# Peptides against a protein of PDB entry 8BZL, part 11

Target 1, 228 residues: chain A of PDB entry 8BZL
Amino acid sequence: SYDRAITVFSPDGHLFQVEYAQEAVKKGSTAVGVRGRDIVVLGVEKKSVAKLQDERTVRKICALDDNVCMAFAGLTADARIVINRARVECQSHRLTVEDPVTVEYITRYIASLKQRYTQSNGRRPFGISALIVGFDFDGTPRLYQTDPSGTYHAWKANAIGRGAKSVREFLEKNYTDEAIETDDLTIKLVIKALLEVVQSGGKNIELAVMRRDQSLKILNPEEIEKYV
Target 2, 242 residues: chain B of PDB entry 8BZL
Amino acid sequence: SRRYDSRTTIFSPEGRLYQVEYAMEAIGHAGTCLGILANDGVLLAAERRNIHKLLDEVFFSEKIYKLNEDMACSVAGITSDANVLTNELRLIAQRYLLQYQEPIPCEQLVTALCDIKQAYTQFGGKRPFGVSLLYIGWDKHYGFQLYQSDPSGNYGGWKATCIGNNSAAAVSMLKQDYKEGEMTLKSALALAIKVLNKTMDVSKLSAEKVEIATLTRENGKTVIRVLKQKEVEQLIKKHEEE

## One batch from the design tools (peptide; made by RFdiffusion4, then SolubleMPNN)

Design b1_p8_6_s3 (from b1_p8_6, 3 letters changed)
Fold by OpenDDE base, seed 5:
Structure b1_p8_6_s3 (fold): chain B 228 residues (1-228), chain C 242 residues (1-242), chain A 8 residues (1-8)
Amino acid sequence: as target 1 above (228 residues)
Amino acid sequence: as target 2 above (242 residues)
Amino acid sequence: SNADRLYE
């Protein structure tokens, strides 16, 4: 049934549904990730929370495990599915292998999941990209990106979502060893990068930081303002 | 492009899921349903459109469903879809209770159903559910809670919200009149009547056309109560006198 | 818009 053949090759070799899923990602708010020396930082553009909405239920940054967190851009419901699957895998890995996942491992898992949804009949691609950050057990900070196609790469810094191009251009110019020399400088870099596309300053930015052997910390607005 | 709106699970060139959007649009034509969170309880107020003289008024609930001892929901959209989803909610809640010997947390029940909804937007051969839900509940983690979910499988927590017909106008009114931290169940009921009176597509609000349920805590137990018609009449009368 | 509600 043609109704089941969602992702097929075009005559010119394109997977249009994957490409269109990438367009869906661009509709998402901007997320940025930066790997510092001993810190990983995620920053996201806050979507205006509707009055009377509980902010607790609006999360663009989430923990996958104690040592891994993720930001996404694209379809919110799709993201939830991916996040839940990743969390289960992280726990499963701890049980079966008796060690937490490496950032690369969980990234590969997510990537594989996405890839399957590009090749299986009756499934559409996930409409999300993700920035996955964390620390390996050896203390190495990591940053990975995945896209709807199931590809993934390691990055020093990257951005996804509607403002990703501008943010990436900023990072390409400003990501230096000096710019990430300290944790504070790394955080400042992320904020400055987001300010390229975010209006109204620090009030519309959410920041999460993870340091070696520390849990994910979401900065409060007051803490963010200190860096602006 | 019509080419991309006729299939349930494909992206448009712009990255849109039109069938999901259309499902959401369809819900806009359903009867109005409100949810309001108060300090001492949470309520659902829903428009009753199916009024038949032979219906047993004592037991009839068109849009409000008890899910378990601690949660209830209201539905806006396709009735048959709603029945499937409400049944699924009850099953999920029961399975959790059996497995963990504790009631399912409110948000977990909501997310479980939302995962099902999402699946119907991603897998071929399926259409999105034409249903939005409001969930009210109590759990030991967050106390009284109000959630809204839509056909996409997205959900959120709310202090007050509305789904169905004229939901945007209702939400606007709620934003104006809802006082955070000061809302009593009594005031919430009054607010619900006020909003329904303005948003329902009726000339005059009557008790027969409104269903209201409250969820409260009494002696450490959750009490879900559907208001009697006489009680609703009194609320309407009070509103008219103001 | 309904579309805007789908994306984050």
Scores: peptide ipSAE 0.352, ipTM 0.788, DockQ to the pose 0.750
Fold by OpenDDE base, seed 2:
Structure b1_p8_6_s3 (fold): chain B 228 residues (1-228), chain C 242 residues (1-242), chain A 8 residues (1-8)
Amino acid sequence: as target 1 above (228 residues)
Amino acid sequence: as target 2 above (242 residues)
Amino acid sequence: SNADRLYE
């Protein structure tokens, strides 16, 4: 049988392949995003990197453009495709519109891409969720999440992956104006949130910070330990 | 449950891609391939299983393929799939060279193929490639490099790794014996022989059953060399004397 | 496991 119709409605109205793709996301390590006042922070659970693996090639946080970063959970190979497409779009936008993308724009682009893969014949959904953070040209920090379905929303804080539920519960309780009053407090909030699900402390956490008019900065382990 | 096993590009209820996992499992039955990164070079060592007396000796490398002047790969898995992928790698590398008038960076070549592999896991009517690859190369950006890719389109850089039969055991041995920062090509070759001797299901390791290629830099040029049988014999002999 | 290698 030509498996052309991969994502179809069930009799009860479910798109099972989309739901199952969401389950694939849950197999990914945890990622968390927090929007501060003048900072956006991404934190991810480090998957145990094999001793002989080059750490350079194991990245869960990536830049899409100078003003936009993304963390993902789910299928790594799928993520690469999405990231590449997003990067191309960011560059294309700069060329055609002569301005960098807004975080919402690129999120919508990614979401649309994902949605198309839920409706196209012979394609399965992407098995990834993404946290997309950055700054709009007006200096406003933004955080968006997108899922395999192509749905996206803006967030103050959110989490994806295996430990997302616990992290979200923590954030719901602890995300206050006071908790994000400073950049350092915002970073600390992300670390504390991740520590709800990450074992062995700060050694298993990767953090990325983007401040207004600054490029993405990946914190080294020593920098992370200062916040723990 | 059986329904999800038969379709090539669908998620299971648990979010698994079984066909990809099965492709990876199939690779475990293929001959062992090792890659080791050294300070002064990188090597591939592969098990040669098809030894037939009537084979024309002109077949120097069954499992190691030169991709361009700066890269080579070894394959584990379905031979026909491997041939398709290696040809594609060569084409990609050549097209890049023609377009940009410079060699394709190692990781870009790996990524390009991985995108193809990934596509075969996402687009219907296709099955995953039943092949894992080890890539060795040199470029001006990162120097000597070793990569591994699998049927999913996932890849990673490695200091040392193994694919194929008994790969887990081989990786364990590599982890034990690989000394970061102190690995010479000579020591890497010795390590390769040591690991192959333990991982190959043969009573005695022979040069006829092992292919080794080294990638080095000489006078600002990349040199990819497949070791002669005599050289491999010497390596084996040296190991047996240790 | 092979499955674990697919997800990040």
Scores: peptide ipSAE 0.364, ipTM 0.795, DockQ to the pose 0.769
Fold by OpenDDE base, seed 3:
Structure b1_p8_6_s3 (fold): chain B 228 residues (1-228), chain C 242 residues (1-242), chain A 8 residues (1-8)
Amino acid sequence: as target 1 above (228 residues)
Amino acid sequence: as target 2 above (242 residues)
Amino acid sequence: SNADRLYE
């Protein structure tokens, strides 16, 4: 008998492998996403890059397309697979539909991919959650979250990973229209949220900002300190 | 807990992939492999554990494999798994060359294999590869490069790193002695010998127990060279005199 | 730990 990964229902109706995959996500470093008025911001806890490691190869935030970026928590190798598939889909969509994907579309694609991996006797679920942010072609900022089950929802703000609970609690209290009134305030909100769980201040935070009709910008440490 | 230990592609209740972790543990028992990036080249140094006089000398290197004209790798872990993966690397590189009429970029080759490794952690009926690899290469995009990959399919770029036996100690030594921006291939070779001398479970480092390959650029071409025993002996001698 | 290297 092939020792196949079996995602099956328990007698009480649970998909344990999916739930366990969610536990894998919690082992990842914290990521936060916030939708502002004309900006989307992703912030991540920097895992201490080992001395002598090339920082270029350590990316928790990645672009899926010009108008969409993603942060993830969980198994890094799993994330790479999802990212690659999503990138291909984004390009395919541009070729076939002649428009960039909407953030919802690509989220749904990723979610569907994840769901399929929960419904196969020969595959385990992806051990990742993702925050997907970007702009639709109409200029609307979007934030979505997807988890190992393939479920996805739109959010104003959310967090994933180890410190997600604390970050979410902070966001629930502090996310207001006033708090996101400007781009700078939105960025500040993300930083403050991450500082709830990140030790050693702004040096351990990576921020990515996408503004309307602009490319993804990763802020350098000096830029981050201006907001702290 | 044992149920999750025996199945290859299932999460534990805590979200762990034990088979992947165990594969990584197995690599810790393999011979030491070092990689060091220099300004003018990149090198691999690997421990030779199987010095059998009866081994046919046909194999120039036991642990260092040429992948294409621009890349080489060293392996730590299960030999049979290593052979499969190195063959796959060569095939991937060749397919790319045929398709695009140019050599595959270094990172793309690494990621292609890492995707395969990852698949063996996610698809049922397969076990993880018990192999970590160090990759050295040159391409027109990033120049000289050093990568490390593990059984999970994770990879990273490095200035210097180590896999296999006593890798943690080796990495610590590399962190102490590696001078960023000032590393020549000559100094890198000396550093490799220094680290191997301290990390290998041998009383005395001998040229017979060490394989070293360098990757350089000469006249616009990549040159991959395995050092001769005499050259390695000279490096060891120089180290002992210091 | 090996486990820590798997997650980001």
Scores: peptide ipSAE 0.352, ipTM 0.779, DockQ to the pose 0.783

Design b1_p8_6_s3 (from b1_p8_6, 3 letters changed)
Fold by OpenDDE base, seed 1:
Structure b1_p8_6_s3 (fold): chain B 228 residues (1-228), chain C 242 residues (1-242), chain A 8 residues (1-8)
Amino acid sequence: as target 1 above (228 residues)
Amino acid sequence: as target 2 above (242 residues)
Amino acid sequence: SNADRLYE
């Protein structure tokens, strides 16, 4: 019954709670990230926001800093904790180092946080994966993915959540230099990827775009439809 | 597998937190609470179930709590848990006021408590709070606001929503009747009575079984008022005549 | 479902 303990290995070397946390991620709506030449794009499946719900409070994409944004899949409340910690770290870094964080740095920070929660006997793993995108100070676009285990890698494109497998398969097939030659094409790629799993087109998609030296821009539905 | 049902802070093989889900289920059996946002105010309406004649102190409000001068909440779930959380909300609000010399923004107060709730789902040796809350408030950033939070620490802003018994049906009714941009506090009150009348498991809605609080702005100040029984009676009467 | 409300 090793799977009942938070921080124990099974006889065969598995950390079941971490694996189960990964399953929790799959219950989340799909998020996709793509790194272009001079652009990073996050797309998320909009859960049917209840008609009377304030859309402002339902955000799957959030800014961590001016140069970094994140999309997540999994437990919403867990995500809030991670986001808050990351934001604090970004500000702290600016204060102490006098430069914004690199995307890799903040990803590593988040990953380390998650990892610690896998070793503490008094804590369960975070039930979230995250796509972290942004620009380093030198203007290099970056995309990272992290999971409940604390593992992280850099990606050209990736997806998380319930439809991630299908989206990844699409991206593996369609991510080419030609497909990301322009900002518009990159955005289009993300939309097409999401449409593999999202029904009813642009109305159920949220897109965030970050260009070099520009702030995060969330596209409105009309803007998204231009690419569909 | 039932082996995960009784343990807190563990994921099932399917990635579920059963204790959180069960807490939410328990809340579904609690008294109904409604919140409705209007253009000129926001209201809470809550079912009062415990009317005991031998109660020494007629508490003006059993389920609606004033948090500070600009916010109030209603609770569905375990009473003892509710008391702890409402007290915590008040403390958070006061600490903020002391530190910043300004009232805490509504959403920030909600999130602060939600972080606590979340912690009780992640840290060992704790059980989730068996409580959902509706928050009403006003701040200079977003004006009148309505929020809902659950045992997971998740929250959202709403134009109208319901927690507790028959909440799903109530939400459905609210979706049908709520007119965005045209909702006055008067209309909201009428809507609240309408929904409660249909969702409460009572043969006849009476003023003694309903608590209603409104939050408005008067002369640049927030006014939180619990309606008197007579006022509630009038609302019920009007509904019955329609 | 309650489960669905926990995940985003």
Scores: peptide ipSAE 0.340, ipTM 0.767, DockQ to the pose 0.794

Design b1_p8_6_s4 (from b1_p8_6 with L5R S8L)
Fold by OpenDDE base, seed 3:
Structure b1_p8_6_s4 (fold): chain B 228 residues (1-228), chain C 242 residues (1-242), chain A 8 residues (1-8)
Amino acid sequence: as target 1 above (228 residues)
Amino acid sequence: as target 2 above (242 residues)
Amino acid sequence: SNADRLFL
C-alpha cells in the first residue's frame, strides 16, 4: 500500500514508492530518444496546450548545457527540480574542471540525485524518467535513460512515458545501421516511432536535434512535416 | 505521528499524489480570480467574499497583493497558506533585488515559489499548499506577463486564465471572447467584468464584491493600481448596458 | 482533471 513509509522495503524486497513513481512516469506523454551516427534526436508527444496558454512555458525538452539536452516523462514540477540541479552541476563542472560534462557524468549525477531521494525517510522519489542526450567533448553522441530509482543505462534508442512500450517495440524492429545512416533518416526514425502512439500526426510532435558541434535545435512544425 | 508525515508526500499505487490533487480541489471552493493579458497592460480581477461590515480594517485588497514594484498576484485557496506564500514571494523578490541590484524577472519569481510548492509535495512532514496564484508583472525580458501556479508547483504563462470557483466555466468564456493581438486593457477590463458576472455565485455583480488591479507602464515605470469602487461600478454599469 | 495537470 502507499501508506507505507517512503524508504521501507517490502518483505519481498520491493521499494513500493519507487515502483509507484515509475507508474507516475507512465502518466507522462511519450518521449523518444535516438542516437544516430553524428546526431542525437529527442522527440516528444505534445501535450495539448490550452488555447490561451503560452507555449513558451510548456516544455518537455530542455537544454541542460550546450552539449546536453533532456526530455522527461512524469511529474512536471519534479522535472523542473531535476533540470535546475542538473544545470547548476553542468555549470559547476565547467568552472571546476574547465570542461563540459560528459553525457554520462551528468546522467550519473541525475541518477545519484534520484537515488538519494529513495533513501531519505523525509523525501519521496522523483516521479520522472528522463532521456538525456548529447555529445561528449570527443564528439561521441550519447543517449542515456534514467528512472525514479536512480538507475541509468546507455541506449541506442529508447522511449519513456505513456506510449513507451509501443515505441520501444517499433524501435527494436526498425533501429538499424541503415535507418540511422544519415541525420535525416535518424529524424525520420524518431518521427515514425512517435507516430505509433501519436494520432494527430506531425502537429502533435516536438523534435529536438543536436548535431556534432552544434547547439540544440528545436524543429518548427514546418520542418517536422518535411520528414513525415 | 510518523504516519501522518509520510501520507502527505507519497505516491499512490497508480502513481498519483492525492494530497496535491485534494489541495487543488480545495482551491475550487475559493473565490474566483481572473487574469487577462492585454497589449498595453495586464489585470487581475478577484471576487471579494469577505464583506463583513464589522471588519476593522477593510484591507484595500483582500485577494490582490503587491509583490514588488513590477509584480502583483491574486490568490485562491487557504488564506493562511496564501499569506505565507505571498510573504515568501516578497522576500524572494527583495533578496534578488539586493543581490543583483535589479528587479527579479517575473518568471524567476514564479519559479522560485513553485520550487517551494514542489518541495512541500516531496518532503515528508509537509503538506501541499492549498493555494493557486495568478501573477501579473512586467519585466524588460518579456514585457507584460500573466502566470498561474498551483499546489503541485506547476506553473504556466497565459493570455487569460482563471482560478477558484467556476474556473472551468470562466476559462471557457475567456477562450470564446479573448481576441489575441487585439486585447486592450479597456477591453480586458470589460471581459473581466463579463466573465465575473457569469461565474461569481452572486445574483448581481456589485463593485463591493470585486477587486480589480491593473498593471501598466507609464514613463518607463510600472504602475500597479487597484481600481476604485467607482471605477468598478462604471465597468459594471457599462456591461449592464450592453 | 487535476491529476492530468500534474503530468507532462
Scores: peptide ipSAE 0.417, ipTM 0.795, DockQ to the pose 0.797
Fold by OpenDDE base, seed 1:
Structure b1_p8_6_s4 (fold): chain B 228 residues (1-228), chain C 242 residues (1-242), chain A 8 residues (1-8)
Amino acid sequence: as target 1 above (228 residues)
Amino acid sequence: as target 2 above (242 residues)
Amino acid sequence: SNADRLFL
């Protein structure tokens, strides 16, 4: 039945539901990822948490495994589904292969999941993009991006969400070997990039840092202010 | 374009899910439900609309449902959808208990249902559930908890919140009057009455039109209690005297 | 808006 086909080609060869899912991503708050020398940093625009809302339940950055974390932009509920699937895969990989996933592996898994939802009858695309960062077992820092289509690439730095264009333009100008020479400089670069689109400074930024052989660290507001 | 308004699982050109938004709009027409977290407990307060003398069933609670020994919920939206979801919550909680020999953590139960809701926004041939829920509970991980979920499958934890009719006004009032860290269950009950009195489309608040449930801990056990009509009357009277 | 609540 044609009535179940949600994502179909237009006469001109476009997958409109995928394109519209990309528009859904742009409704999300900005997220930025930067790969340093021995550090990966995720920064997100903190959506104004409603008074009386528990901040614990409003997370734009999440761990997928001990060596991988993800920031997303777009539909929150869709993100939860992807995150849960990715977490299960990370654990499954540890059990079956006896090693943690590579950042590329889990990105490819997420990308494949997204792609299937663009081609399966009766399913709409996921309305999310993700920045996936972490360290491979060999200690190599990685940054990947994936979009609603299931396309993914490795990046030095990138951004997703509402202010992504401005942030990317900033990163294109300011991402140099000198700018990422140290962990602190890398963090500063992320903050500066986010400040292109975030009005209220450090109070509206959430930062996650993963260093080589270290667990994910979410910086508190006081720690962020040290870099501003 | 209007063609996107009628289809359940498609993005608009602007990246919107109109059927989910419309489901949320429908909930705004439902009876008001409040949730308030206190230091010593958590409560739900809900508007009772179906008061008919010819009802054969003595409804102890129309809108507040016990899910397990440690959790309850209130619903705003389509009654039939709410019945399906509350039954599913009970099943999920029971399956978890059987599997792990311990009660399901509050947030896990909420997320399990939210994943179902989300699926109804993504899979064809389904419409979103026209229901929002407030969840109250206790677990050993986070203690007393209050959650809200909507048709999208999104959820959040709250200190106080409202769903249904005049929810925006109620939330505004809660923001003004909620004292973080100082909220007792007694104060929460008074606040609930105050907010309901202003947000319900009634000339005078009466105990027959309000359901209140409290969740507390006594001797290391969770106690879920629906207040008696007389107790609600006393709360209303106290509010009118202030 | 209801729309805004769907996105992060």
Scores: peptide ipSAE 0.395, ipTM 0.772, DockQ to the pose 0.767
Fold by OpenDDE base, seed 2:
Structure b1_p8_6_s4 (fold): chain B 228 residues (1-228), chain C 242 residues (1-242), chain A 8 residues (1-8)
Amino acid sequence: as target 1 above (228 residues)
Amino acid sequence: as target 2 above (242 residues)
Amino acid sequence: SNADRLFL
């Protein structure tokens, strides 16, 4: 089969399909992640949901397991594939190792999956970046980012998607130990960061919070407005 | 530029999947399909374009397909692609039933097909399916449901939506007239006729050009019914009188 | 646009 969709090196050493997949990520709405002391927070720019669309089916933040959640930017359908595979791996790990995944483990799994799609014949890269947050079994909060290339790194705070540059610049200036001293301050930091790029305030923000030994909590709009 | 248009599963320099976009554009040339969720049921209404007097069998439904006892779909796009996808939906639903001894949840069936669609956008040597689908169903988890899926493998739940020809105009009309929480199946049927009358590229709406299916619950069972031509005619007549 | 529908 002429598998013409191959990510190949350019003469100058670029993987154009990976770079173009990164451009696809920039078409996604902004997502931000912040690691606090005993909390991890994900915030996303709500894409304007069509008036008649069921909001339940439009999610940028999802649980991968009880101790791990993910926000993404980029191709929605691609994200679903990654999320599903990650969920299966989380469950498989619980069955085979008898422990939940570490945040690093599942991030590495996702990253490896993405990397394989940059090297496999007849496959295009995933057009998504992800912010993966959660708690390890020792109670350590973690934040990781992965991109279409399959690279991943641990972060204190990061952003992906359309407004990521502005949000990162804000976080670089405002992420301090004092700014994350409490859970509420950490949440406020995420909101303030998103407000750099989100118009019309808290109505266009979705926030998810995971505290130590707690499940993912998606804040309702009223809860978000308390922090604005 | 042309290189990216000819390859089915590559990103453009701008991060676009042109073949997926073009597949979505192609659907705009297909007959209109509407879906409307009501409190007491859900419906599909579809434009019937193939009316030939010499057809031996007037297929009861050209565009509406029963998937299982609890779900039906309508299709807009390439007919051959639609046939493949509808068959796959039936197979997925049947395999699930055999494996779990219960009907597949509506969203799971939709997502299963969407994963197939997505694969055709990511794996080389394949083109995207030139088909969008509307799904109606009932399950014990969410009750009555309406979904839309496109060639990208993206999907969404809807209260009301439209695919195919003049879908944007139809959606605009639905947004104006759909009353959340107050929609009965009767009112949904009337709304469907109203929207089709304005969005179909026909001089006069006739029952022969419209297929309507309703999904309701009766005595704890899902009932999928394709409306008879006479029933559709009555709906059209009622609309003309209003 | 159709393009916009692909991304979140």
Scores: peptide ipSAE 0.420, ipTM 0.800, DockQ to the pose 0.768

Design b1_p8_6_s4 (from b1_p8_6 with L5R S8L)
Fold by OpenDDE base, seed 5:
Structure b1_p8_6_s4 (fold): chain B 228 residues (1-228), chain C 242 residues (1-242), chain A 8 residues (1-8)
Amino acid sequence: as target 1 above (228 residues)
Amino acid sequence: as target 2 above (242 residues)
Amino acid sequence: SNADRLFL
């Protein structure tokens, strides 16, 4: 049955389908996440929306719950599946546990979902990486990253997608306690990081901000220009 | 590397899903379908290729399907695949209505089908659906809407778009002539005829080769109407006089 | 043609 998607080990111990899924992620536009002191910020490179396309339907940043949001890079349709499953889990958790998910919990859920698609016969890996940000109930800001393999880690700052290498290099040099001392500085850091790979300045950047005990806010272009 | 183009639901070394790409390519062989959003309605216009005198005329349309009271779609691609997907759309819409006692929002119906399409790109032993769809609808959340979906399970909202044969050329024409905020249904119909006349592989556009449906709101109800052949003839005639 | 019937 050679028509089944099989993620198997190569003779040298590689899971090629997982590695190739990681290559699919690199075809996605860049996303960046930064954890500040009392803020989490997601920034994404806007794909040029075709004339006559509704911008509302082109989203790389989405809410999973009131306290958690994510950005992704890679296959859009794959991302929708993951997002929907995560949203259902967030609601289920609220119902069964009577508390919102922690950022780590929902990240682990997503990671587990991805991992299952790397081990089940007849499934291919998800072609997405995700940056998951939010606040735990104790008010702690969190940033996690997941990849197609189902691995996940907590980060201070990270990037995914085609420009991720350059953005990460920038963040490694510029992420300091001083650079995230205020919410505004944290936002500026994200913008500066994205500008390493975004050609048309602030007009091609989408920014989402979540502060403690506040809902996800998508910044409008005018608000972004204030930070440039 | 023929291994990656012959197997369904696997990534190439470059992260490509060749079977999905090939399914999208296959849609280019289907008849042209247009969708145009207007201020006072939304329309679908589709090429009718199967003109046979012995066909039973008791059908809604060859390429345009009513999904529920508030939505319709047009299809480009493999006929059998299209039939499966249109039936699924109707079932999804009906299940929602039964569960929530209200019509399914347009985007939710689109996404539900797109999730099915996506699954056929990720699960082994499946092939992608060789079908793209245009959806027209009305709901209380966003009013008149136009969506497009492809074999990957991707979708987007549009003011105007095209799928099937010569879709790229059609989209270019729509971009040139579509006036945002000023598009009436009447103007949209004229634009549809203009674009079809240029994009259909026919020497002369005729009413027998074109299906047009409009979705409007009258007295707080959605009205989905397939234009009569005579109405389409008048639209073509008007275009020829311009 | 039969081929045309395979595609919408």
Scores: peptide ipSAE 0.089, ipTM 0.685, DockQ to the pose 0.041

